# Ledger of designs, part 60: peptides against a protein of PDB entry 6TME

Target 1, 324 residues: chain A of PDB entry 6TME
Amino acid sequence: NRLKRAYIALQAWKKAFYSDPFNTAANWVGPDVCSYKGVFCAPALDDPSVLVVAGIDLNHADIAGYLPPELGLLTDVALFHVNSNRFCGVIPKSLSKLTLMYEFDVSNNRFVGPFPTVALSWPSLKFLDIRYNDFEGKLPPEIFDKDLDAIFLNNNRFESTIPETIGKSTASVVTFAHNKFSGCIPKTIGQMKNLNEIVFIGNNLSGCLPNEIGSLNNVTVFDASSNGFVGSLPSTLSGLANVEQMDFSYNKFTGFVTDNICKLPKLSNFTFSYNFFNGEAQSCVPGSSQEKQFDDTSNCLQNRPNQKSAKECLPVVSRPVDCS
Target 2, 324 residues: chain A of PDB entry 6TME as posed
Amino acid sequence: NRLKRAYIALQAWKKAFYSDPFNTAANWVGPDVCSYKGVFCAPALDDPSVLVVAGIDLNHADIFGYLPPELGLLTDVALFHVNSNRFCGVIPKSLSKLTLMYEFDVSNNRFVGPFPTVALSWPSLKFLDIRYNDFEGKLPPEIFDKDLDAIFLNNNRFESTIPETIGKSTASVVTFAHNKFSGCIPKTIGQMKNLNEIVFIGNNLSGCLPNEIGSLNNVTVFDASSNGFVGSLPSTLSGLANVEQMDFSYNKFTGFVTDNICKLPKLSNFTFSYNFFNGEAQSCVPGSSQEKQFDDTSNCLQNRPNQKSAKECLPVVSRPVDCS

## One batch from the design tools (peptide; made by RFdiffusion4, then SolubleMPNN)

Design b1_p12_2_s3 (from b1_p12_2 with S2V R6L L10K)
Fold by OpenDDE base, seed 1:
Structure b1_p12_2_s3 (fold): chain B 324 residues (1-324), chain A 12 residues (1-12)
Amino acid sequence: as target 1 above (324 residues)
Amino acid sequence: SVGKYLNEIKAS
């Protein structure tokens, strides 16, 4: 019965293909769905004697089409990977029936519409990758209430502010890059206890960086480049004991880049170029360390090459933003 | 495990 439902779902999906350049679905014929290319069966969790469709892997198939509502019949699917295709439309609400969903990867497609809230209905979801699509609108705060390990949102059309609930996230990797997020980074960010990598690159974020960033003891990658951040770098950044890659470039930061930041023990690359910093410690100077790479290009630093003109610097440096 | 079919983050 379960495989019969799967057959209906998969045949409906095949009909929803506009183009299948690699003939991936060529063998999607007949009731033996477990032999279908990209379809993987496993014993059911509730009955090991029953074989069910547990996974879909159509990665890199270049398939054009859409996801039909009949996919909701694949109720035993825990792994759904269809990245690097040309699927369009919206994620069907019928996928709420896939209560075993564990990894959901629809990245690098042509999906549109708001955040696929159906992902919030999956109680066991650990991996969510919706990057490189055309999803738009606000990010639901509830996404960070889920016990996810990874959240990839980059290269979409998301807007509005980052939810305060971000601090509740248990994810090790979160990407916001190349969206239209605005506002400040929530102070609750410091509560992300498992965070290793967070990327904000290429948004419309602004305001001062919260001091609470310094509480991210496990973070190895922190990229806040290409935004509208202002003020000085928080002194609490000295607490980033494990940060390896840090990028604050292409913002409107001011003030002095301190030794406490540049001497972070695991820091490998620190880019703070294209800001309005008016001073840096000797430890921040490019070439000062063989183990660390720095970029201080296009700031307001004295006696450094490739800096902004006094005309460009004076209006900004003379009016420092007080983040206290 | 998580990330079995993880695609690389591309710069754009």
Scores: peptide ipSAE 0.050, ipTM 0.758, DockQ to the pose 0.208
Fold by OpenDDE base, seed 3:
Structure b1_p12_2_s3 (fold): chain B 324 residues (1-324), chain A 12 residues (1-12)
Amino acid sequence: as target 1 above (324 residues)
Amino acid sequence: SVGKYLNEIKAS
């Protein structure tokens, strides 16, 4: 009977396809759903003698359509991968019935509406990829209460502030890039105990960088470029013992780029171009190291090439923001 | 620079 429910769901989904360029669903005929292309069956967890639909993989199928509510009948699905399609509309709330959901990838589609809060209802979710869509509105703070390994939110229309609950996240990778997030980075960021990569690129974030960033001992990639950050770089950044890629470019930072930042032991690339820094340590100068790459372009540095004019620098440099 | 997965799509 579980496969019968799956049949109903999958046939409803097929009806919701507007275009199937690769004829992916051409064989979606008859009750044998386990033979459907992109549908994967496995023994049920509660009864190994029963075969159930456990996974969907329609990646790169270029299918146009929407997700009908009947997909909620796929109650045994743990893996749902439908990236690189042209699915539109919203994520059905009926998917809350998929209590075994482990990996959810709807990236690179045309989904709209608010954050799919149904994802918060899945107790075992470990991977969430909703990037490259048109999701909008506020990010629910509860997202960071989930035990997710990866959170991909980039290239959407999310706005408002980053929730303070970010510190509760156990994710190793979090991407906020190319949204409309505003406000400051929460001080709680330093509590992200498993963080390896965090990307804030291309938002409307502002204020001073919190000192607590320096507590991210496991971070290898920290990219805060293309925002509105102000003030000096926190001296506590010297604590980023494992950072390899660091980018603060295209902000409004001021002050002095210190030696203890540029000499971070694992630092490979440090880009702080297109800011208003008025000084840098010798260790920060591009070309000073063969092992490290620096970019100090378009700052307010003396005796360096490709810097901003005095006219542009003076109004900003003379009135630095005090982050203390 | 960008993260490892920022411009990559997981195959499955």
Scores: peptide ipSAE 0.027, ipTM 0.702, DockQ to the pose 0.287
Fold by OpenDDE base, seed 4:
Structure b1_p12_2_s3 (fold): chain B 324 residues (1-324), chain A 12 residues (1-12)
Amino acid sequence: as target 1 above (324 residues)
Amino acid sequence: SVGKYLNEIKAS
């Protein structure tokens, strides 16, 4: 019965294909769905004697089409990977019936509409990758209430602010890059206890960086480049004991880049170019270390090459934003 | 825990 339902679902999906350049679904014929290319069967969790469709892997198939509601019949699927295709439309609400969903990757497609809230209904979800699509609107706060390991949201059309609930996330990797997020980074960010990598690149974020960033002891990558952040770098950044890659470039930061930041023990690359910093410690100077790479280009630093003109610097540097 | 595809990262 389960495989029959899977057959119905997969045949409906095949009918929803507009183009299959590699003929991936060419062998999607007949009731033996476990032989279908990209379909993987396994013993059911509730009955090892029953074979069920447990996974879909259509990565890099360049298939054009949409996801029909009949996919909700794939109730045993725990792994759904269909990245690098040309699927369009919305993620069907019927996927809420896939209660075993563990890894969901629909990245690099042409999906549209709001955040696929059906992902919030999956109790065991650990991996969510919806990057490189056209999802839009607000990010639901509830996404960070889930016990996810990785959340990839980059390269979409998400708007509004980053939810305060971000601090509740147990994810090790979170990407916000290349969206339309605005507002400040929530102070609750410091509560992300398992965070290793967070990327904010290329949004419309603004305000001062919260001091609580310094509480991210496990973070190895922190990229806040290409936003509208202002003020000085928090002194608490000295607490980033494990940070290796740090990028604050292309913002509106002012003030002094301190030794405490540039001498972070695991720091290998620190880019703070294209800001309005008016001073830096000697330890921050590019070439000052063999172990660390720095970029101080296009700031308001004295006696450094490739800096902004006085005309560009004076209006900003003379009116520093007080983040206190 | 680490999923099968957690390490699959696209180049930006």
Scores: peptide ipSAE 0.073, ipTM 0.768, DockQ to the pose 0.164
Fold by OpenDDE base, seed 5:
Structure b1_p12_2_s3 (fold): chain B 324 residues (1-324), chain A 12 residues (1-12)
Amino acid sequence: as target 1 above (324 residues)
Amino acid sequence: SVGKYLNEIKAS
């Protein structure tokens, strides 16, 4: 019976394919859904004697189509991986019936609409990848209430501010890059206890960096490049004991890049180019270390190459934003 | 910079 429901779902999905360049669904014929290309069966958790559809993997199939509501009949699916296709439309709310959802990857498609709130209904979700789509609107605060390991939101059309609930997230990696997020980074960011990598690249974020960033002891990658951040770098950044890759380039930062930041013990690459910094410690100078790489290009530094003109610098440097 | 996971896609 469960496989019969799966059959109905998969046949409906096949009908929703506009193009199947690799003929992935060519063998999607007959009741034996477990033999379907990209369909994986496993013993049901509630009854090991019953075989159910537990996973979908259509990654890189270049399929054009949409996700029909009948996919909600795949109630035993825990792994749903359909990245790198040309699926369009919205994520059907009927997927709320997939209560075992563990990994959901619809990245690199053409999905539209608001954040797929159906993802919030999955109690066991650990991996959420919706990057490289056309999702729009605000990010629901509830996303960070979930016990996710990874949250990939980059390359969408998300707007509004980053929710304050971000501090509640237990994710090791969170990507906001290449959206239209605005406002400040929430001060609660410092409460992300498991964070290893966070990227804010290419948004409309602004304001001062919160001091609480320095509390991210486990962060190895922190990229806030290509935004509208202002003020000085927080002195608390000296607390980033494990940061390896740090990028603040293409912002409007001012002030002095301190020795305490550039001498961070695990720092491998620190890019602070294309800002308005008016000073840097000797330890921050490119070439000063064999094990660290720095980029101070296009700032307001004296006696350094490739800096902004006085005409560009003076109006900004003379009016530094006080973040205190 | 490029994050370690930014380009990683799980293969199921």
Scores: peptide ipSAE 0.022, ipTM 0.680, DockQ to the pose 0.290

Design b1_p12_2_s4 (from b1_p12_2, 5 letters changed)
Fold by OpenDDE base, seed 2:
Structure b1_p12_2_s4 (fold): chain B 324 residues (1-324), chain A 12 residues (1-12)
Amino acid sequence: as target 1 above (324 residues)
Amino acid sequence: MVGEYLNEIKAS
């Protein structure tokens, strides 16, 4: 019965293909769905004597089409990997029936519409990859209430602010890059105890960096480049004991880049170019260390090459933002 | 800096 439902779902999906350039679904014929290319069966969790469709892997198939509602009949699927295709439309709400969903990867497709809230209905979801699509609108705060190990949201059309619930996330990797997020980074960010890598590149974020960033003891990569951040770098950044890659370039930061930041013990690369910093410690100067790479290009630094003109610097440097 | 990381597609 379960395999019959799977057959109905998979045949409906095949009919929803507009193009299958590699003939991936050519063998999707007949009731033996476990022999289908990209379909993986396993013993059911509730009855090991019953074989069910447990996984889909159509990665890199370049298939054009959409996801039909009948995919909701694949109730035993725990792994759904369909990246690097040309699927369009929305993620069907009928996928809420896939209560065993563990890994959901629809990255590098042509999906549109709001955040696929059906992903929030999956109680066992651990990995969510929706990057490189055209998802838009607000990010649901509830996404960070999920016990996810990784959250990939980059290269979409998400707008609005980063939810305050981010501090509840247990994810080790979170990417916000190349969206349209705005507002400040929430102070709750410091509560992300398992965070290793966080990327904010290329958004419309603004305001001062919260001091609580310095509480991210396990972070190895922190990239806030290409935003509209202002003020000085928080002194609490000296607490980033494990940071290796740090990028604050292409913002509107001012003030002095301190020794306490540039001498971080694990720091390998620190880019703070294309800002309005008016001073830096000797330890921050490019070439001052053999172990660390620095970039101070296009700031308001004295006696350094490739800096902004006085005309560009004076209006900003003379009116520093007080983040206190 | 992290461009390659962002562009990486999971194989499975």
Scores: peptide ipSAE 0.019, ipTM 0.648, DockQ to the pose 0.169
Fold by OpenDDE base, seed 5:
Structure b1_p12_2_s4 (fold): chain B 324 residues (1-324), chain A 12 residues (1-12)
Amino acid sequence: as target 1 above (324 residues)
Amino acid sequence: MVGEYLNEIKAS
């Protein structure tokens, strides 16, 4: 039966533990898998009279081990939360059998290999958290075809460009931070109709910011800091009616920071430090507002403290990148 | 700015 399969899976997993410092699996003995610590049972969706393993929660268990193929026998699991462990290896392709997968959180582990494409096989997946791992290679474009609420990819080893399919995403939160993504932000970004928070911090992204960013009407957090972006800030950023937190620091931006950006109605924090901006509106000056916090440190601004030297500024400011 | 957010681990 279904619980017998679950037993096989869970016992195989227990055997795959190298270290269980909190003895989380100490009670993983016997056929009553529903009593196992971190294992949650519920009535099956297809037959309420049948009890099945519907969820796994081993968050913060500090378990070292790997995910064995036998986990594919947990066919009724909809919630798989194993963050903050020391699981290594790859995500088993056998998890494709978990067709009810709804939330998959393997964040803060030691998983390696390419993007776990098995996640793309789950038709009902709404939450994907694979951050703080060692996943590498390309991000499959198909990830943004999924009807995900949140996509957490930060702190991995992903490379290549951001897929143009990003515009298809219905996610409210997307994190790319602290990877090795390169290239430009796709113009299709403006089509992310449900986007609230997007983070690009600490990648190798470059080029000009696309004008289409200004179409992100619902975005409250936009962080593009610590990249290689060039050119001026798009004037269309004035369209970010709901942005509260905006960070463009540690890039190679040039030009003038305008009133239209600094006077955004919901703007609370705007950091544009460590760039090559050669002018700013009075509304952008730190201390100019009681409601807004600005940081203009280490730019090429005249009559402002803590700016770059003329020697540093002139070579860049005199040759601005034209993004038009 | 978003460091705390990035470090937040979803609790079940």
Scores: peptide ipSAE 0.022, ipTM 0.616, DockQ to the pose 0.167
Fold by OpenDDE base, seed 1:
Structure b1_p12_2_s4 (fold): chain B 324 residues (1-324), chain A 12 residues (1-12)
Amino acid sequence: as target 1 above (324 residues)
Amino acid sequence: MVGEYLNEIKAS
């Protein structure tokens, strides 16, 4: 019965293909769904004597089509990997029936619509990759209440503010890059106890960086480049004991880049170019270290090459934003 | 700086 439901689902999906350049679904014929290319069966968790469809892997198949509601019949699927295709439309609400969903990767497709809230209904979800799509609207705060290991949201059309619930996230990797997020980074960010990598690149974020960023002891990658951040870098950034890659370039930061930041013990690359910094410690100067790479290009630094003109700097530097 | 990481697709 379970494989029969899977057959119905998979045949409906095959019918929903507009193009299958590699003929991936060529062998999707007959009731033996476990022999289908990209379909993987395993013993059911509730009955080891029953074989069920436990995984889908159609990565890099370049398939054009959509996800039909009949996919909700794949109730035993825990792994759904369909990245690097040309699937369009929305994620079906019927996928709420896939209560065993553990890894959901629909990245690098042509999906549209709001955040797929059906992902919030999966109690066991650990990996969510929806990057490189056209998802839009606000990010549901509830996404960060889930016990996810990784949250990939980059290269979409998400907007509005980053939810304050971000501090509740247990994810080690979170990407916001190349969206339309706006507002400030929530102060609760410092509560992300498992965070290793966070990327804010290329959004419309603004305001002062919260001091609480300095509480991210395990972060190795922190990229906030290409936004509208203002003010000075928080002195608490000296607490980033494990940061290796740090990028604040292409913002509107002002003030002095301190030794406490540039001398971070694990820092290998620190890019703070294309801002309005008016001073830097000697330890921040490019070439000052053999172990660290710095980029101070296009700031308001004196006696440094490739800086902004006084005309460009004075209006901004003379009116520093007080983040206190 | 993180561009290559962002472009990486999980292999499975």
Scores: peptide ipSAE 0.018, ipTM 0.633, DockQ to the pose 0.167
Fold by OpenDDE base, seed 4:
Structure b1_p12_2_s4 (fold): chain B 324 residues (1-324), chain A 12 residues (1-12)
Amino acid sequence: as target 1 above (324 residues)
Amino acid sequence: MVGEYLNEIKAS
């Protein structure tokens, strides 16, 4: 039966634990898997009279170990939350059998290997959190074909470009931060109709920002800091009617920071420090507004404190990148 | 600056 399969899976997993400092699996004994700590049962969707393992929550258990293939026997699991552990290895392909997977959180672990493509096989997946691991390689473009509400990829070892399919995403939150992504932000980004927060911090992204960013009407947080972006800020950024937090710091931007950007109606914090901007509107000056916070540190601005030297500025400012 | 969800850990 279904609970027997769950028993096999959970016992295999317990055996795969190298360390259980909080003795989380101490009560993982006997056939009554629904009593196991971190295991949650519910009536099966196909038969309410049958009890099945519907969820796993081992968050913050500091367990060291790996995910054995027998976890594929947990076919009724819709919620899999095992963040803040020390699980290593790869996500088993056998998890493809978990067709009800709705929320998958393996963040803050020691997982390695390529993107866990098994996540793409889950038709009902809404929440994917694989951040703070050691996943590497390319991001499969198919990830953005999924009807996800949130995609957390930050703090991994992902490389290559951001897929053009990003525009297909219905996610409200997407994090790319602290990877090794390179290339330009795809122009299709403007098609992310539900986007509220997107974070690109600390990658190797480059080129000009696409004008299509200005189409992100619902975005409240846009952070592109610590990359290699060049050129001027797109004038279309004036279209970000709901942006509250915006960070372009630690890039290679040039040109003039305009009133149209600094006067965005919901803007509360705009950081454009550590670039090569050679001018800013009065509305962009730190302290010019009581309601908005600006940081213009370490640019090429005249008559502003803490700016780059002429020696640092002139070679860059005199050769601005034309993004048109 | 970080996004609202960047450091957020889901409870369950």
Scores: peptide ipSAE 0.017, ipTM 0.617, DockQ to the pose 0.279

